# Peptides against a protein of PDB entry 3V4L, part 34

Target 1, 386 residues: chain A of PDB entry 3V4L
Amino acid sequence: GQPLAKDKVALLIGNMSYWEHPKLKAPLVDVYELTNLLRQLDFKVVSLLDLTEYEMCNAVDEFLLLLDKGVYGLLYYAGHGYENFGNSFMVPVDAPNPYRSENCLCVQNILKLMQEKETGLNVFLLDMCRKRNDYDDTIPILDALKVTANIVFGYATCQGAEAFEIQHSGLANGIFMKFLKDRLLEDKKITVLLDEVAEDMGKCHLTKGRQALEIRSSLSEKRALTDPVQGAPCSAEALVRNLQWAKAHELPESMCLKFQCGVHIQLGFAAEFSNVMIIYTSIVHKPPEIIMCDAYVTDFPLDLDIDPKHANKGTPEETGSYLVSKDLPKHCLYTRLSSLQKLKEHLIFTVCLSYQYSGLEDTVEEKQEVNVGKPLIAKLDMHRGL

## One batch from the design tools (peptide; aimed at target 1 A78 G79)

Design b2_p15_7_s4 (made by RFdiffusion4, then SolubleMPNN; from b2_p15_7, 9 letters changed)
Fold by OpenDDE base, seed 5:
Structure b2_p15_7_s4 (fold): chain B 386 residues (1-386), chain A 15 residues (1-15)
Amino acid sequence: as target 1 above (386 residues)
Amino acid sequence: STTELVSTDPELYVP
């Protein structure tokens, strides 16, 4: 019979906004496009941008909680990274300069933990440099990996080589994602699919002799990303996994706020990533005696570091939201919450209505507090140290 | 528009 996955789970991390290192651009588009493709493949996808070391560790731990016997696990990383002694290190956004192994996440340690879960397939897609870090002299003594014959690494570049972004006018993919996205939906053994991606990258004049895909695999079975999920979750563990994933993807319900002046505001929510949410407000009813009215969101939790200068924009693009703007309602004010992983409490904020009556010079304000609970990734409480 | 490749390898420095 065709191989079945017990479930399919993916963690996608895109690090761009480094504190002590050059900023990247491609991970934004790459994580977004890969998320949409993996969702079409019935993956449960957690997509996270700009994680600290602590936040990356917690994201991996939460990902490992979604893994179980026969589950397909996919880890994608786009960001800075290095390879020492055949160990791949993902660099968090808060990593010092120079960074070392103690500041980074070792992919082979994650693989060890995935093997302990008895996963059906382990796929690593590493869109990072593989150059040696000469400032890290540590030789990690990794425990011997189990012989599970279910491991696939797709490295965006060769050993000791650099990975590249496409510098173009506007949004562009990294080199690896540019070719991967065109084949990812094909019903092929994952190693065959990646080999075809390697051929496409090798035929491109832009990438020829600069970047080449390396495939490292121990895959004895014909496993594909297209493999169907085994039917209705029959186990208590599968139900728990489905509930845990659903929590990380639950948006607040859209609501209609009614003010004492008779103005009605629609408040809505959209997910850009698992840790990035757009809030949008619109005036849906205005009494004729009110000549002007605006609805602002304010008083966000301090843990979110929301700059008021970037809130309440007339377009999604002015918030830095270039990917989901087509799917948002028009004629709103937009606010982008880009760090939902930092939320410790409920998302409580104020909707402030500023308005003017016909024949009065003074503006009137009404405020209403809104509690939307814990949206998206904030339900996983990634800040609770174990 | 010229498509240029930019390395994602950071220049590491000891401060």
Scores: peptide ipSAE 0.294, ipTM 0.800, DockQ to the pose 0.698
OpenDDE base, seeds 1, 2, 3, 4: peptide ipSAE 0.286, 0.290, 0.282, 0.287; ipTM 0.796, 0.798, 0.794, 0.798

Design b2_p15_8 (made by RFdiffusion4)
Pose (drawn by RFdiffusion4):
Structure b2_p15_8 (pose): chain A 386 residues (1-386), chain P 15 residues (1-15)
Amino acid sequence: as target 1 above (386 residues)
Amino acid sequence: SHTTHLVSRHAHLEP
């Protein structure tokens, strides 16, 4: 009568800043939006931006680790894609020009690994172009899929076609997400809902005849993204899964820093994506003997490759964050730490204090090191092992 | 000023 979910897990990857290929803009916004919608449907969500080939493989491994028998698994990709010989490929940021299947992730490979885990539902939302990579000489000769009647595909466009994004100077949106976001929360069967999305997508003027939604499904059960999760987890296997999930969304505690000069610096942290964290520095207290002082953050792990133009900015928007000043506490210095999947080490940076005493010209520098461990996805140790 | 472009997510490979 009523289909049930052992758990609902989602992996969302949004690639924008390609090294050898045109950079995209809507993936960040679309990924942010799909996480919020999927969380309302009670999903364990992993949100990641600008992943290399190696990094993309690890995200799949962490996602597969969160899937077991009866778990609804969902994969959303927004970025560059190509389709050769019946296989869909997601292109990582590190991809060369020209690129091949070896440089890319085959969705079919990911699907087989999910079937090996006995998942109740396999939903794929591929928000990418589907044309031939004429440079791709290799045909993967993949093994046949087990007939499991739970595979669902939400291709943003058809084979040989292109998926489009509206790059309006402001926010920038994807077409698939414009029509998906208004319908995702419905209690319809996943295939029915995706078809209703395909109708509204046809009413699109910007994309008519260039992009159409393609649905491919084997699903023989009235399963939906709104189906409930098996109430009390109470199983030992179920507990290990909730820990593995919580292990990735840990944020450092908002600490207060005391300086030898009697100055207090409040250090705050904000989550944007599993891959993205925002630090803010507020000067909470200073002694009367000091009037002039500015707190600045430096000496980040080189693995992260933090650009100076994204750090120590008056507002969060100036760092490139999707989060706005109403979401983040007012008046601090905001700094954006994207690319946490690059952190093998522990997070250590210096909160540097430049200050002046009453009646003196000289400028005094007081540097204090801060170790915040492995925030968010860095805690998963994606680089672990030999 | 503000501009709006419809952009494909095609890679646009070089010859």

Design b2_p15_8_s1 (made by RFdiffusion4, then SolubleMPNN; from b2_p15_8, 9 letters changed)
Fold by OpenDDE base, seed 1:
Structure b2_p15_8_s1 (fold): chain B 386 residues (1-386), chain A 15 residues (1-15)
Amino acid sequence: as target 1 above (386 residues)
Amino acid sequence: METVELVSTDPELKP
C-alpha cells in the first residue's frame, strides 16, 4: 500500500532582520510560499520570522513536542548559516559578529532529537550558506545517530559554497525556493522530487557554476510529502498535536466597537505568519454630524517593540505587509505586529477614535481598551523557560 | 530584460 503518515508537521524559520549581519530579503517570500504549499499537502505548519537564539530554541522545542512515532517532520530554514566539520548551524538574528556554535542552532542536534521521537520521515531544507566559519574551531561532539533510514537533507548549495537570493525590483525568492515551489506538490519520493529540483536549478544560466542543490539522504522507503495522513486522530497524542497547532493559529475574533459619539469601528485581525499579525480598523458607522473620524491603535505591550511611525498606515504595504494585502479589507488603517513570540501577557491595546463635529474646529477623542488574549504563536508560551 | 542580480547570503563575518 502507499505509505501513510501518522501526521505531518513543519517548522519554517526565516531570519532576515539581523542585528550584526547583512539583512536578507528572500526568507519573507520563501517562508510564506512554502507555508501555503505545505498546507495544501496537509502539513501542520508553524511559520516564524526573525527569531533570536532563545526564540529559535523554543520554536524547535515546541516543534519536537508535535513529533511522535510515524509523524513526518519537516524543518525549513532560510537565513544566514555555516557548516563546520559536516555540522550545519542556523544563525539567529541576535547572533554576535563573529558568531560561534554556542550562538547558533546545530541541525544535527535537532535531527538526533527527531530520531528519539521515532518519526516516519525527517526532512531538512536548509536555505543558507555552507561556508566554514573560521572564527569557530569548536568540533561538536555529536552522539551517534540512530540508523532510522528516514532522513533527507536538501541543502540549497554545495558544501563550502554560498546560497543566493534573486534581487529584482520587487519581492523575489531565494534560488532554492524558486525551483522547489514548482515541484513541491508532485506525488514523488522526496529524494526524486529534490533531484528534479536540482536538475531544474542546474539548467538555469544564472546559477550554473554558482549554486547547486545537494541532496543527502538515508531514505530507504518510498515516502513523499503527498503521503496521506492516517485517518481520524484517535490517539491522545494526535489530539494534543492538533490542539497545539490550532492554538498557534487561532486569530482573535473581529470586534465591533461602539463609541459614545455613535461611531462604530470594526477591528479585525489577519495572520501573515505564526508570529506576524495585521490589525486593521475601519469606520462601519458614522453619524452625519461627524464630518471626519479616524480610529488609531496605540498603547501596545512594550515586549512587542512597536514603532508608532509604522503603525496605523493607510495601506498594508506601508507596514511592510506585501503578501497578505490582497486578502485584507480595503480602506482601513493597518498595523503589523511582527514579534508575537515576545508577548508574555495578553495583547491589550487602546483603540483611539479621533473625530470632528460639523461646525466645531476642535477634535474630540474617545478611547477604548481592547483585550484580545494571546494571538497565534503567543498562545504556546514559548517564554515558559525564563 | 530585467537585470537579475544574484546576491549572496554570506554573513560577511568580521574579525
Scores: peptide ipSAE 0.336, ipTM 0.838, DockQ to the pose 0.667
OpenDDE base, seeds 2, 3, 4, 5: peptide ipSAE 0.332, 0.329, 0.328, 0.329; ipTM 0.837, 0.836, 0.834, 0.836

Design b2_p15_8_s2 (made by RFdiffusion4, then SolubleMPNN; from b2_p15_8, 8 letters changed)
Fold by OpenDDE base, seed 1:
Structure b2_p15_8_s2 (fold): chain B 386 residues (1-386), chain A 15 residues (1-15)
Amino acid sequence: as target 1 above (386 residues)
Amino acid sequence: SMETKLVSTSPELKP
């Protein structure tokens, strides 16, 4: 019969905003597009941007808690990386220059832990460079992997080679995601799908002789990303997994705030990623005696590092939100909360209404504090180790 | 013609 997945879980990490390294652009689009495709494939997807070493470790630990016997696990990474002695290292945004293995996450260590979960399929999609890091002389002594015959690596490039993004005048994919996205929904064995992606990449004149997809697998079974999930979650572990995923994707409910002047504000929330949320405000009712009225959000928790210069924008794009702007209501003020993983407390902030009465020159302000609890990934308490 | 620039995802490491 066709193989069945007990469940399907994906962790997608896109690192772009490096502190001591060149900034990337493609991971934003690549993580977003891959998230939407994997959701169509009935994956439970956690999508995270710009993680520190500690935050990446915690994201992997939370991902491993979602894995169990016969579950399909997919890890995607887009960012800086290197390969020493056949070990792949994902570089966090806070990695020093130069970085070493102690500052990075080893993919083969994650694979070992996934094998301990008795997963049905382990897929790694690594959109990073595989150059040697000559500043890291560490030879990792990895324990021998179990013979599970269910492992697939899709490397965006060959051993010792670079991976590239295409910079155009706008948002663009990395080379790997550009070709992967066109085939990802095909009902094919994952190694056959990746081989077709490799052939499509091989036709790209820009990367010919510079980047080629490498497939490494021990996959003995005909497993596909399209493989159906086994029926209703009947195990306690499946219910816990469903609850844990639901927590990581629960948005705050939209609120209608009423001010003493009779102005009503709609406060709404949208997810861009599991750790990135857009707050938007709109005037839904205004008394006729009020001629001008604006609703600003302010006083965010310090852990979120919200620059007021980037808050309360007239468009989502002015906040750096280019991907979800089509799905947002128009004529709002928009604020992008990145780094929701950093939120230790409840998301408490102030809505400040600034308004003017007809025939008065003075601006009046009213304020309301709003508590929306822990949004999205902040419910997973990834910080409990600090 | 918008010049298609390839950008490496490999940082230049400093000594």
Scores: peptide ipSAE 0.241, ipTM 0.804, DockQ to the pose 0.728
OpenDDE base, seeds 2, 3, 4, 5: peptide ipSAE 0.218, 0.234, 0.210, 0.224; ipTM 0.796, 0.796, 0.794, 0.799

Design b2_p15_8_s3 (made by RFdiffusion4, then SolubleMPNN; from b2_p15_8, 9 letters changed)
Fold by OpenDDE base, seed 2:
Order: structure tokens, then sequence, then C-alpha cells
Structure b2_p15_8_s3 (fold): chain B 386 residues (1-386), chain A 15 residues (1-15)
């Protein structure tokens, strides 16, 4: 019969804003495009940007809670990385320079934990360099993996080689995602799909002799990312999984704020990623005696590390939001919250209306506090260990 | 043909 997935779950991590390492660009676009493609494939996708070691560990733990017998698990990582002794290490944004295995997440350890969940398919897509780290002399003693015959690794590059991004004046993919995205929706065995991606990379004059995809697989069955999800969740565990994922993707409802001067503001929310939200404000009603008015958001929780210089921009792009701009209302002020995983409490902030009356030179301010609860990934309480 | 340059995503490790 056609293979069925009990469910399909993906964790996508894109690390770019390294503290002690060169900043990357491609992971932003790559995680966003892959998220949209995997959603079309009925994956439950958690998409996270710029995670610390602690936040990456918690994201993996929450991902493992979504895994169960016959579930398809996909882990994608784009960022800095290395490979020592056949072990792949994902580098968190807070990793020291030089880093060691103690500062990084070992993919083979994650695979071990996924095998304990009796998953139907384990796919790892590793868009990182595979150079040896000569500053890490640690030989990890990994426990022997179970023989599950359901593992697929797609490495963006060969063993000991570099991965590349496209240097363009605008947004560009990494080399791996550039080719992967064109085939990802095809109804093919995942190893056949990746082999076709490898052929496409090999035919491209830009990538030929610079980057080649490596596939490692134990997959004995014809499993595809297109495989249908088994019908309605009938187990308590499946219901819990669906509820956990839904909580991590729930946006605050848009609201209309009314000020004493008679100005009405629309406050809206959009998700860019599971940990990245855009807040937007617009004036929806203004009394004729008010000649000018603007609605600013301020007084965010300190845990979010919001620089006021990057808040309340006239365009989404000025906040660093280049991907969801087309889906946002126009003529707003925009603020990008890029670290929702750090939020320990409810998202409480102030909406400040600044306005001027006709014939008065002085600006007047009115303020309203807004509590939107825990948005998106902040509902998972990723900080439970501190 | 725009000259597409490839940039390595390799970290610059300090000695």
Amino acid sequence: as target 1 above (386 residues)
Amino acid sequence: METVELVSTAPELKP
C-alpha cells in the first residue's frame, strides 16, 4: 500500500547573527522558503532563527516531544557547522571562537533520541560546512544507533568541504536550498529526490567543483515527504502533539484601540517565523481637528532586547523583515520582535499615540498598555530550566 | 550574465 505517516513534524533552525563568528545571510531565506514548502506538504513546522546553545537544546527537546511511533521527523539546519569523526555539529549563535563540541549540538545525538521515539522516517538536511574543527580534539563516544532502516541525511556539501551562499545585492538562497526548493514538492522517494538535487547542483556551472550534495541513507522503504498523514488524531498523544504545535503558532488577535482624543488605532500581528513576529499599527479613524498623529509601540519586556531605533519603522524592510512585507497591510508603523523564545512572561507593551491639534504647536501624548499573552513559540516556555 | 559570486559559510576560527 502507499506509505502513511502517523504525522509529519519539522524543526527548521537558521543561525545567522553569530556573536563571535562571521554573520550569514542565506539562512533567513532558506528557512522561510523551506517552511512554506513543508507546510504545503502537511508538515507541522517549527521555524526558529538565531538560537543560543540553550535555546537550540530546548527547541530539539520540544521537537522530540512532537515525535512518536510512525511520525515523520525532519530536522533542517542552516548556519555554521563542522564535522569531526563523522559527527555533525551545529554551531549556536553564542558559541565562542574557537568553539568545541561542548558548545555545539551533535546531530547524531538527536538522531539517537529520534530512534527512541520509533519514528517512521528521520530526515536531516544539513546546510552547513563540514570542515574539521582542529580546535576540537574531543572524540565523542556515541552509543551505537539502532538499526531502523529509515534514516536520510542530505548534506549540503561533501565531507571536509565548505557550503556556500550566493553573494547578490538582494536576498539569496544558500546553494543547497536553491536546488532543493525546485524539487521538494515532487512525489518521489526522499533519497531519489535528493539524488536529483545532487545532479542539478552538479550540472550548474557555479557549483561544479565547489559544492556537491552528499546523501547518506539507510532508508529501505519508499518513503516520500509527500506521503499522506494518517487521518484524524485518535490517540491522546496525537491530540497533545497537535495542541502543542497549534499553541506555538497562535498569533494574538488584531485589536482596535480607542484613545480619549477620538483617534482609533488598529494593532495587528504577523508571524515571520515561530520566534519572529511583526507588530504593525495604523490610524483607522482621526477626528478632523487632529492634523497629525502617529502610533508608536514601546516599553517591551527587557528579555526581548528590542532596540527602539529599529522599532516603529515606515516599512517592514527597515525592521529587517524582507519576506512577509507583501502580506502586511500598507501605511503602518512596523516593529519586528525577533527573539520570542526569550520571553518568560506575557508580552506586555505600550501603544503611545502622539498627536497635534489644529492651531496648537504642542504635541499631545496618550498611552495604553496592551497585554497579548504569550505569542507563538513563547507558549512552549522554552526557558523552563532557568 | 551577472557575476554571481559564491561566499563560503565557513567560520573564521581564531588561532
Scores: peptide ipSAE 0.259, ipTM 0.805, DockQ to the pose 0.601
OpenDDE base, seeds 1, 3, 4, 5: peptide ipSAE 0.248, 0.252, 0.244, 0.242; ipTM 0.800, 0.802, 0.799, 0.792

Design b2_p15_8_s4 (made by RFdiffusion4, then SolubleMPNN; from b2_p15_8, 8 letters changed)
Fold by OpenDDE base, seed 1:
Formats: sequence, structure tokens, C-alpha cells
Structure b2_p15_8_s4 (fold): chain B 386 residues (1-386), chain A 15 residues (1-15)
Amino acid sequence: as target 1 above (386 residues)
Amino acid sequence: METTELVSTSPELKP
């Protein structure tokens, strides 16, 4: 019979805003497009941008809590990386220059932990460079992996080679995601799907002789990303997994704020990623005696590091939100919260209404404090170890 | 013609 997944869980990490290294662009688009495709495949997807070492460790730990016997686990990473002695290292955004293995996450260590969960399938999609880091002399003594015959690695490039992004005038994918996205929904064994992606990449004149897909697999069974999820969640563990995923994707409810002047504001929320939310404000009612009014958001928790220069923009694109802008209401002020993983407390902020009456030169301000609890990934308490 | 530039995802490490 067709194999069944007990459940399907994916962690997608895109690191682009490095502190001590060159900034990337492709991970933004690649994580977003892959998230939408994996959701169509009934994956529970956690999508995270720009994680520190500590935040990456916690994201992996939370991902491992979602894994269980017969669950399909997929880890995607796009960012800087290296490979020493056959071990792949994902580089966090706070990694020093030069970085070492102690500053990075070893993929083979994650694989070991996934094997302990008795997963049905382990897929790693690594959109990173595989050059040796000559500043890291550490030979990791990895414990012998179990023979589970359910492992697939898709490396964006060959051992010792670079992975590339295509920079166009606009948003563009990395080379790997550009070809992967066209085939990801196909009902094929995952190794056959990746082999077809490798053939498509091999036709790309830009990367010919510079980048080629490498597939490393022990997968003995005909497993596909299209494999159906087994039935209604009957186990306590499956219910916990569903609740944990739901928490990481629960947006605050839209609110209608009423000010003393009679202005009504709609406050709304949209998810771009599991750790990235757009707040938008709109004037839904204005008394005729008020000629001008604007609704600003301010006084965010310090942990979010919100620059006021990037808040309260007239377009989503001016906040750095290019992907979800089509799905947002028009004629709002927009603010992008890009680091929800850093939120230790409730998201409390101020809505400030600035307005002017007809025939008065002076602007009047009214303020309301808003508590929306812990939005999206902030519900997972990824900071519990500090 | 859109100039297609290939950018490496490999950082230059400082000594």
C-alpha cells in the first residue's frame, strides 16, 4: 500500500541579516515560497527568519518536540554554511567572524536526535555553501547514526562547492529553490523528485560547472512529500503536536478601538512568517468635525528592537514586507515586527491617534494601550533557557 | 537586459 505519514512537520530557517557577514536576499523568498508549498502538502510548517545561535537551538528543540514515531520531519535551511569532515554547519546571524563549530548548528547532530524520535522520514534541504572552514580545526566525534534507511539530504551544491542566489532587479530565489519549487508538489519518491530537480538545475547555464545538486540518501522505502497523513489524530501526542503548531500560528484577533473624539480605528494583524507579523491600522469611522486623523503604533517592548523610522509606513513594502502585501488591506499604516522570537512578555504597545478639528490649528492626541498577548512563535516561549 | 548576478552564499572569513 502507499506509505502513510503519522504527521508531517517542517522547520524552515532563513538567515539573511548577518551581523559580521555579508547579507543575503534569497532566504526571504525561498522560506516563504517553500512554506506555502509544504502547507499544500499538509505539513505543519514553522518558518523563521534571522535567528541567533540560541534562537536556532531553541527552534530545533521545539521542532524535535513535534517529532514522533512515523512522523515525517523536514528541515530546510537557507543561509551561510560550511562543511568540515562531512559535517554540515548552519551559521546563525550572530556568528562571529571567523565562526567555528561552537558558534554553529551541526545538521548531523539534529539528524541523530530525529532518529531517536523514530521518525518515518527525515528530509534535509540545505541551501548553503559546503566549503571547508579553515578557521575550524574541530573534528566533531559524532556518535554512529542508527541504520533507519529513511534519510534524505538535498544539498544545494556539491561537497567543497558554493551555493548561489540569482540577484535580479527584484526579489529572486536561490538557485536550489528556483528549481525545487516547480517539482515539490509532484507525487514522486522524494529522491526521484530531487533527481529531477538536479537535472533541471544541470540545464542552467549560469551555474553549469559552479553549482550542482547533491542527493545523499539511505531511503529504502517509496516515501513522498505527498504521502497522506494517517487519519484523525487519535493519540495524545498527536493532539499536543497539533496544539503546539496551532499556538505558533495564532494571530491576535482584529480589534476596533474607539477614541473619545468619536474616531474608530481598526487594528489588524497578518503573519508573514512564524516570527514576522505585520500590524496595520485604519480609520473606519471619523466624525465630520475632524478634518485629519492618523493612527500610529508606538511603545513596543524593547526586546523587539523596533526602529520608529521603519514603523507606521504608508505601504507594506516600505516596512520590508514584499510577500504578503497583496493580502493586506489597503490605505493603512503598516508596522513590521520581524523578531517575535525575542518577545519574553506580552506584546503590549500604544495606539496613538493624532487628529485635528475643523477651525483649530492645534493637533490633539489620544492614546490607548493594547495587549495582544503572545502572537505566533512568541507562544512557544523559545526563551525559557535564559 | 536584466543583469543576472550570481552571489555566493559563502562569507569571506577574516583571518
Scores: peptide ipSAE 0.221, ipTM 0.795, DockQ to the pose 0.716
OpenDDE base, seeds 2, 3, 4, 5: peptide ipSAE 0.198, 0.207, 0.190, 0.203; ipTM 0.785, 0.786, 0.782, 0.788

## One batch from the design tools (peptide; aimed at target 1 H80 E162 I166)

Design b2_p16_1 (made by RFdiffusion4)
Pose (drawn by RFdiffusion4):
Structure b2_p16_1 (pose): chain A 386 residues (1-386), chain P 16 residues (1-16)
Amino acid sequence: as target 1 above (386 residues)
Amino acid sequence: SHSSELVSREAELEPL
C-alpha cells in the first residue's frame, strides 16, 4: 500500500570553474537550491562544487558508503556533459581540451555500484549537455545492469541536445532547475512528477526546440521522493550510517581569541556547501591603550589555494558566497574557503592583528595560529589510505 | 548596466 524508504541520501555535484573549458555560473545556485528542497524531503544531502576527476570519484565513494538495502539514492549533476555510444559522462573541472571518457565519470558505472548496495530507488538528475565528444575514441564495453525496476532518469535535455542556463548578471539560473524547483516537493510518483515537470518545461520560451526534459525509467513501484523514512533507526547498521553522515557536516565552534595586547577577536564559521565554509572575524574587545587595529586572516594550507581577493572582505557577497549579509552576522570581515576536499592536512591559519598604541606612529603586528581541525567534508578523509 | 544570455553547458571543444 505505502512504499517506504530505509533512508533518503543525495549527492549533488556542481562544476563551474573548468580549467580548459568555458566556465559556468548557474551550477552553484542550482546546487544550493536542490539541497534545501531535498532536505525538506528529509534527505541526507552532500553538496559539492568544482570537483576534479579524482575528487569526483571520492564523492561517489562517500555517497555509496551511505547507501544500503532499501535506501533511496539520488544523484544530481550540473556541469559539462557528453553522451557517447549510449553512455552519459560528467566532465570534471580538471578535464583537458580535448577530453575523453578516461578523463570523465560514466554515470552507468555509478548506477551499477548503487545496485550492488540493494538501494530501493536510484534517481539520476543530469543537468548537463548530451552531445557527441567526437574526440572520444574509447567505448567502455560496460557489463549489463541487473534488472531492479527502480532506476529513474531525469535528463535535462535529450540525446544530442544541449541543457541551458540563463546567465543574467546577478544570480544566474539553470533551466532544468527553474521548472524542477517549483514541483519537487509534490507527493507524486517520481516518474509522474518528472513528466509534469517536462510539460511546464515545454512552456519555456527561452529553450523551446533546443532543450527538452528526457525521462528514462524502469520503476515499477509507486515510489516517491516524499516517501517516509523507517521511523526509529534502532538498528546498529542504521546508527553507523547516521554517524558517517554527521561526520561530514561538522563546523568549527565560534571561538573567541585573546591577544597578548588585551584585544578580543570573535571567530565565526558558516556552512555554504559540504565543500564550502565561510570564516568571519569580529573585534569584540580592545583595551583603552589601543584605538587603531584591524584583524586579518592569513597563512592558509596551500592545498586549499585560497585567492587573496576572496579573503578579508567587508561583506560575504564580495567573497563569492551565495550566502547574503542577512544570513551572516553583521559587521565582521568575511572570508570564503571553498575547496575543502583539497585539505589532507589539519586546518591551520593565522589570525593576524595589525594595531597601534595611543600617541605612537609605529604599527604593531600580533600573529596568533588557529587550528580548526577538519571542517565539514574534510573530516571524511577522502585522501585516506595507500 | 545588466546583461542576460542563454548559455549552453556544452564544453565547446577546440579543433586540433

Design b2_p16_1_s1 (made by RFdiffusion4, then SolubleMPNN; from b2_p16_1, 9 letters changed)
Fold by OpenDDE base, seed 2:
Structure b2_p16_1_s1 (fold): chain B 386 residues (1-386), chain A 16 residues (1-16)
Amino acid sequence: as target 1 above (386 residues)
Amino acid sequence: METTEVVSTDPELKPL
């Protein structure tokens, strides 16, 4: 019969805004496009941008809590990385220059922990450089992996080689995602799908002789990303997994704020990623005596590191939100919260209404405090040290 | 002509 997944779970990490290293661009688009494709494949997707070492460790731990016997696990990483002695290291945004193994996450350690969960399929998609780091002489003593015939690695590049971005005047993919996205929805064994992606990369004049996909697999079964999820959650563990994922993806409800002057504001929320939310405000009712009226958001928690100069923009694109702008209401003011993983408390902020009456030169201000609880990933309490 | 540039994601680590 066709293989069944007990469930399907993906963790996608895109690191771009490095502190001590060159900034990347492709991981933004690559994580977003892959998220949308994996959702069409009935994956529960956690998508995270710009994680520190501590935040990456916690994201992996929360991902491992979603894994169980017969679950399909997919880890995607786009960012800086290296490979020493066949061990792949993902580099956090706070990593020093030079970094070492103690500053990075070892993918083979994550694989060991996934094998302990008795997963049905383990897929690693690593969109990073595979050059040796000569500043790290550490030989990881990895414990012996269990012999499981369910592992697939897709490396964006060959061992010891570089990965590349395509830079255009606008948004662009990494080379790997450019070809992967065209094939990912095909009902094929995952290794056959990746072999076709490797062929497409090898035919392209931009990538030929620069970057080649490497596939490493123990997969003995005909498993595909298209394999159906086993029907209604029949176990307590499946219910807990569904609730934990839903908790990490719950947006605040849209609110209508009423001011004393009779102005009504719509306050709305949109997810760009599991740790990135857009707040938007619009004037939905204005008395005719009010000639000018604007609604600003301010007084955000300090943990979010929000620059007021980047808040309250006339377009989503002016906030850096190029991906979800088509799905947002027009004629709003937009604010992007890009670090929701840092939020320890409830998201409390102020909505400030500035307005002018006909025939008065002076502007009037009214303020309302808004508490939206813990949005998206902030519900997982990723800051609780074990 | 939109110049398509292919750029490495190599971090170019600094010597200590």
Scores: peptide ipSAE 0.297, ipTM 0.792, DockQ to the pose 0.701
OpenDDE base, seeds 1, 3, 4, 5: peptide ipSAE 0.241, 0.288, 0.287, 0.260; ipTM 0.612, 0.621, 0.788, 0.607; seeds 1, 5 fail the geometry check

Design b2_p16_1_s2 (made by RFdiffusion4, then SolubleMPNN; from b2_p16_1, 9 letters changed)
Fold by OpenDDE base, seed 5:
Structure b2_p16_1_s2 (fold): chain B 386 residues (1-386), chain A 16 residues (1-16)
Amino acid sequence: as target 1 above (386 residues)
Amino acid sequence: SMTTEVVSTDPELKAL
C-alpha cells in the first residue's frame, strides 16, 4: 500500500536580523513560501522568524512534543550556520561574533531526539553556509544515531561551501528555495524530488559552479511529502498534538468596539508567521456630528518591544509586512507584532479613538483596553523556563 | 531593468 504518515509536522526557522552578524533577507520570503506549500501538503507548520538561542531551543522542544511514532517531522532552517566534523550548527540571532557550538543548535542532536520519538520520516532542509568555523575547536561527542533508515538531509550547498541569496527588486530568495518550491508538491520519494531539485540548480547559470544541493539520505522506504495523513486521530497523543498545534495557530477573533461618542471600530488580526501578527483597525460607523476620527492601538506589553513609530501605519508594507498585504482588508491602520514568542502575559493593549465634533476645535479622546489572550505561538509559553 | 544580484550568506566571522 502507499505509505501513510501518522501526522505531518514542520518547524521552519528563518533567522535574518542578527545582532553581531550580517543581516540576511531571503529567510523572510523562503519561510513564508515554504509554509504555504507545506500547508497544501497537510503539514502542521510552525513558522518562526528571528529567534534567540533560548527561543530556538524552546521552538525545537515544542516541535519534538508534536512528534510521535510514525509522524513525519520536517525541520527547515534558513540563516547563518556552519559545519564542523560533519555536524551542522544553526546560528541564533543573538549569537556572539565569533560564535561557537555552545551558542548554536546542533542539527544532529535534534535528529537524535527525533529518532527517540520513533518518527516515520525525518527531513532536514538546511539553507545555510557549510563552511568550517575555525573559532570552534569543540569536537562534539555525538552519541551513535540509531539505524532508523528514515533520514533525509537536503543541504542547500556542498560541504565547506557558502549558500547564496538571489536579490531581485528589493526581495530576496535563497537559491535552494528558488528550485525547491517548484517541485515540493510533486508525488515523488523525497530523495528523488531533491535529486531533481539538484539537477535544476545545476542547469541554472546563476547557480552552476556557485551552489550545489547535497543530499544525504538513509531512506529505505518510498516516503514522500505528499503521503496522506492516516485518518481520524484515533489516539489520545494525536488529539493532544492536534490541540497543541491548534493553540500555536489560534488568532484572536475580530471585535467590534463601540465608543461612547457612537463611533464603531472593527479590530482584526492576521497571522504572517507563528510569531508575527498584524493588528488592523477600521472605522465602521461614524456619527454625522463627528467630522474626523482615527483609531490607534497603543500601550502594548513591554516584552514585545513595539516602537510606536512603526505602529498604526496606513499600509501593511509600512509595517514591514510585504507578504500578507493582499489578504488584509484595505483602508485600515496596521500594526505588526513581530516577536510574539517574547510575550509572557496576555496581549493587553489600548484602542485610542481620537475625534473632533463639528464646530469644536478641540480633539476628544476615548480609550478602551482590549485583552486578546495569548495569540499564536505565545500560547506555548516559550519563556516559562526563566 | 531590475538588477539580479547574488549575495553570499557568509557570516564573515571576526577574530577577537
Scores: peptide ipSAE 0.326, ipTM 0.807, DockQ to the pose 0.712
OpenDDE base, seeds 1, 2, 3, 4: peptide ipSAE 0.279, 0.286, 0.193, 0.278; ipTM 0.780, 0.788, 0.706, 0.785

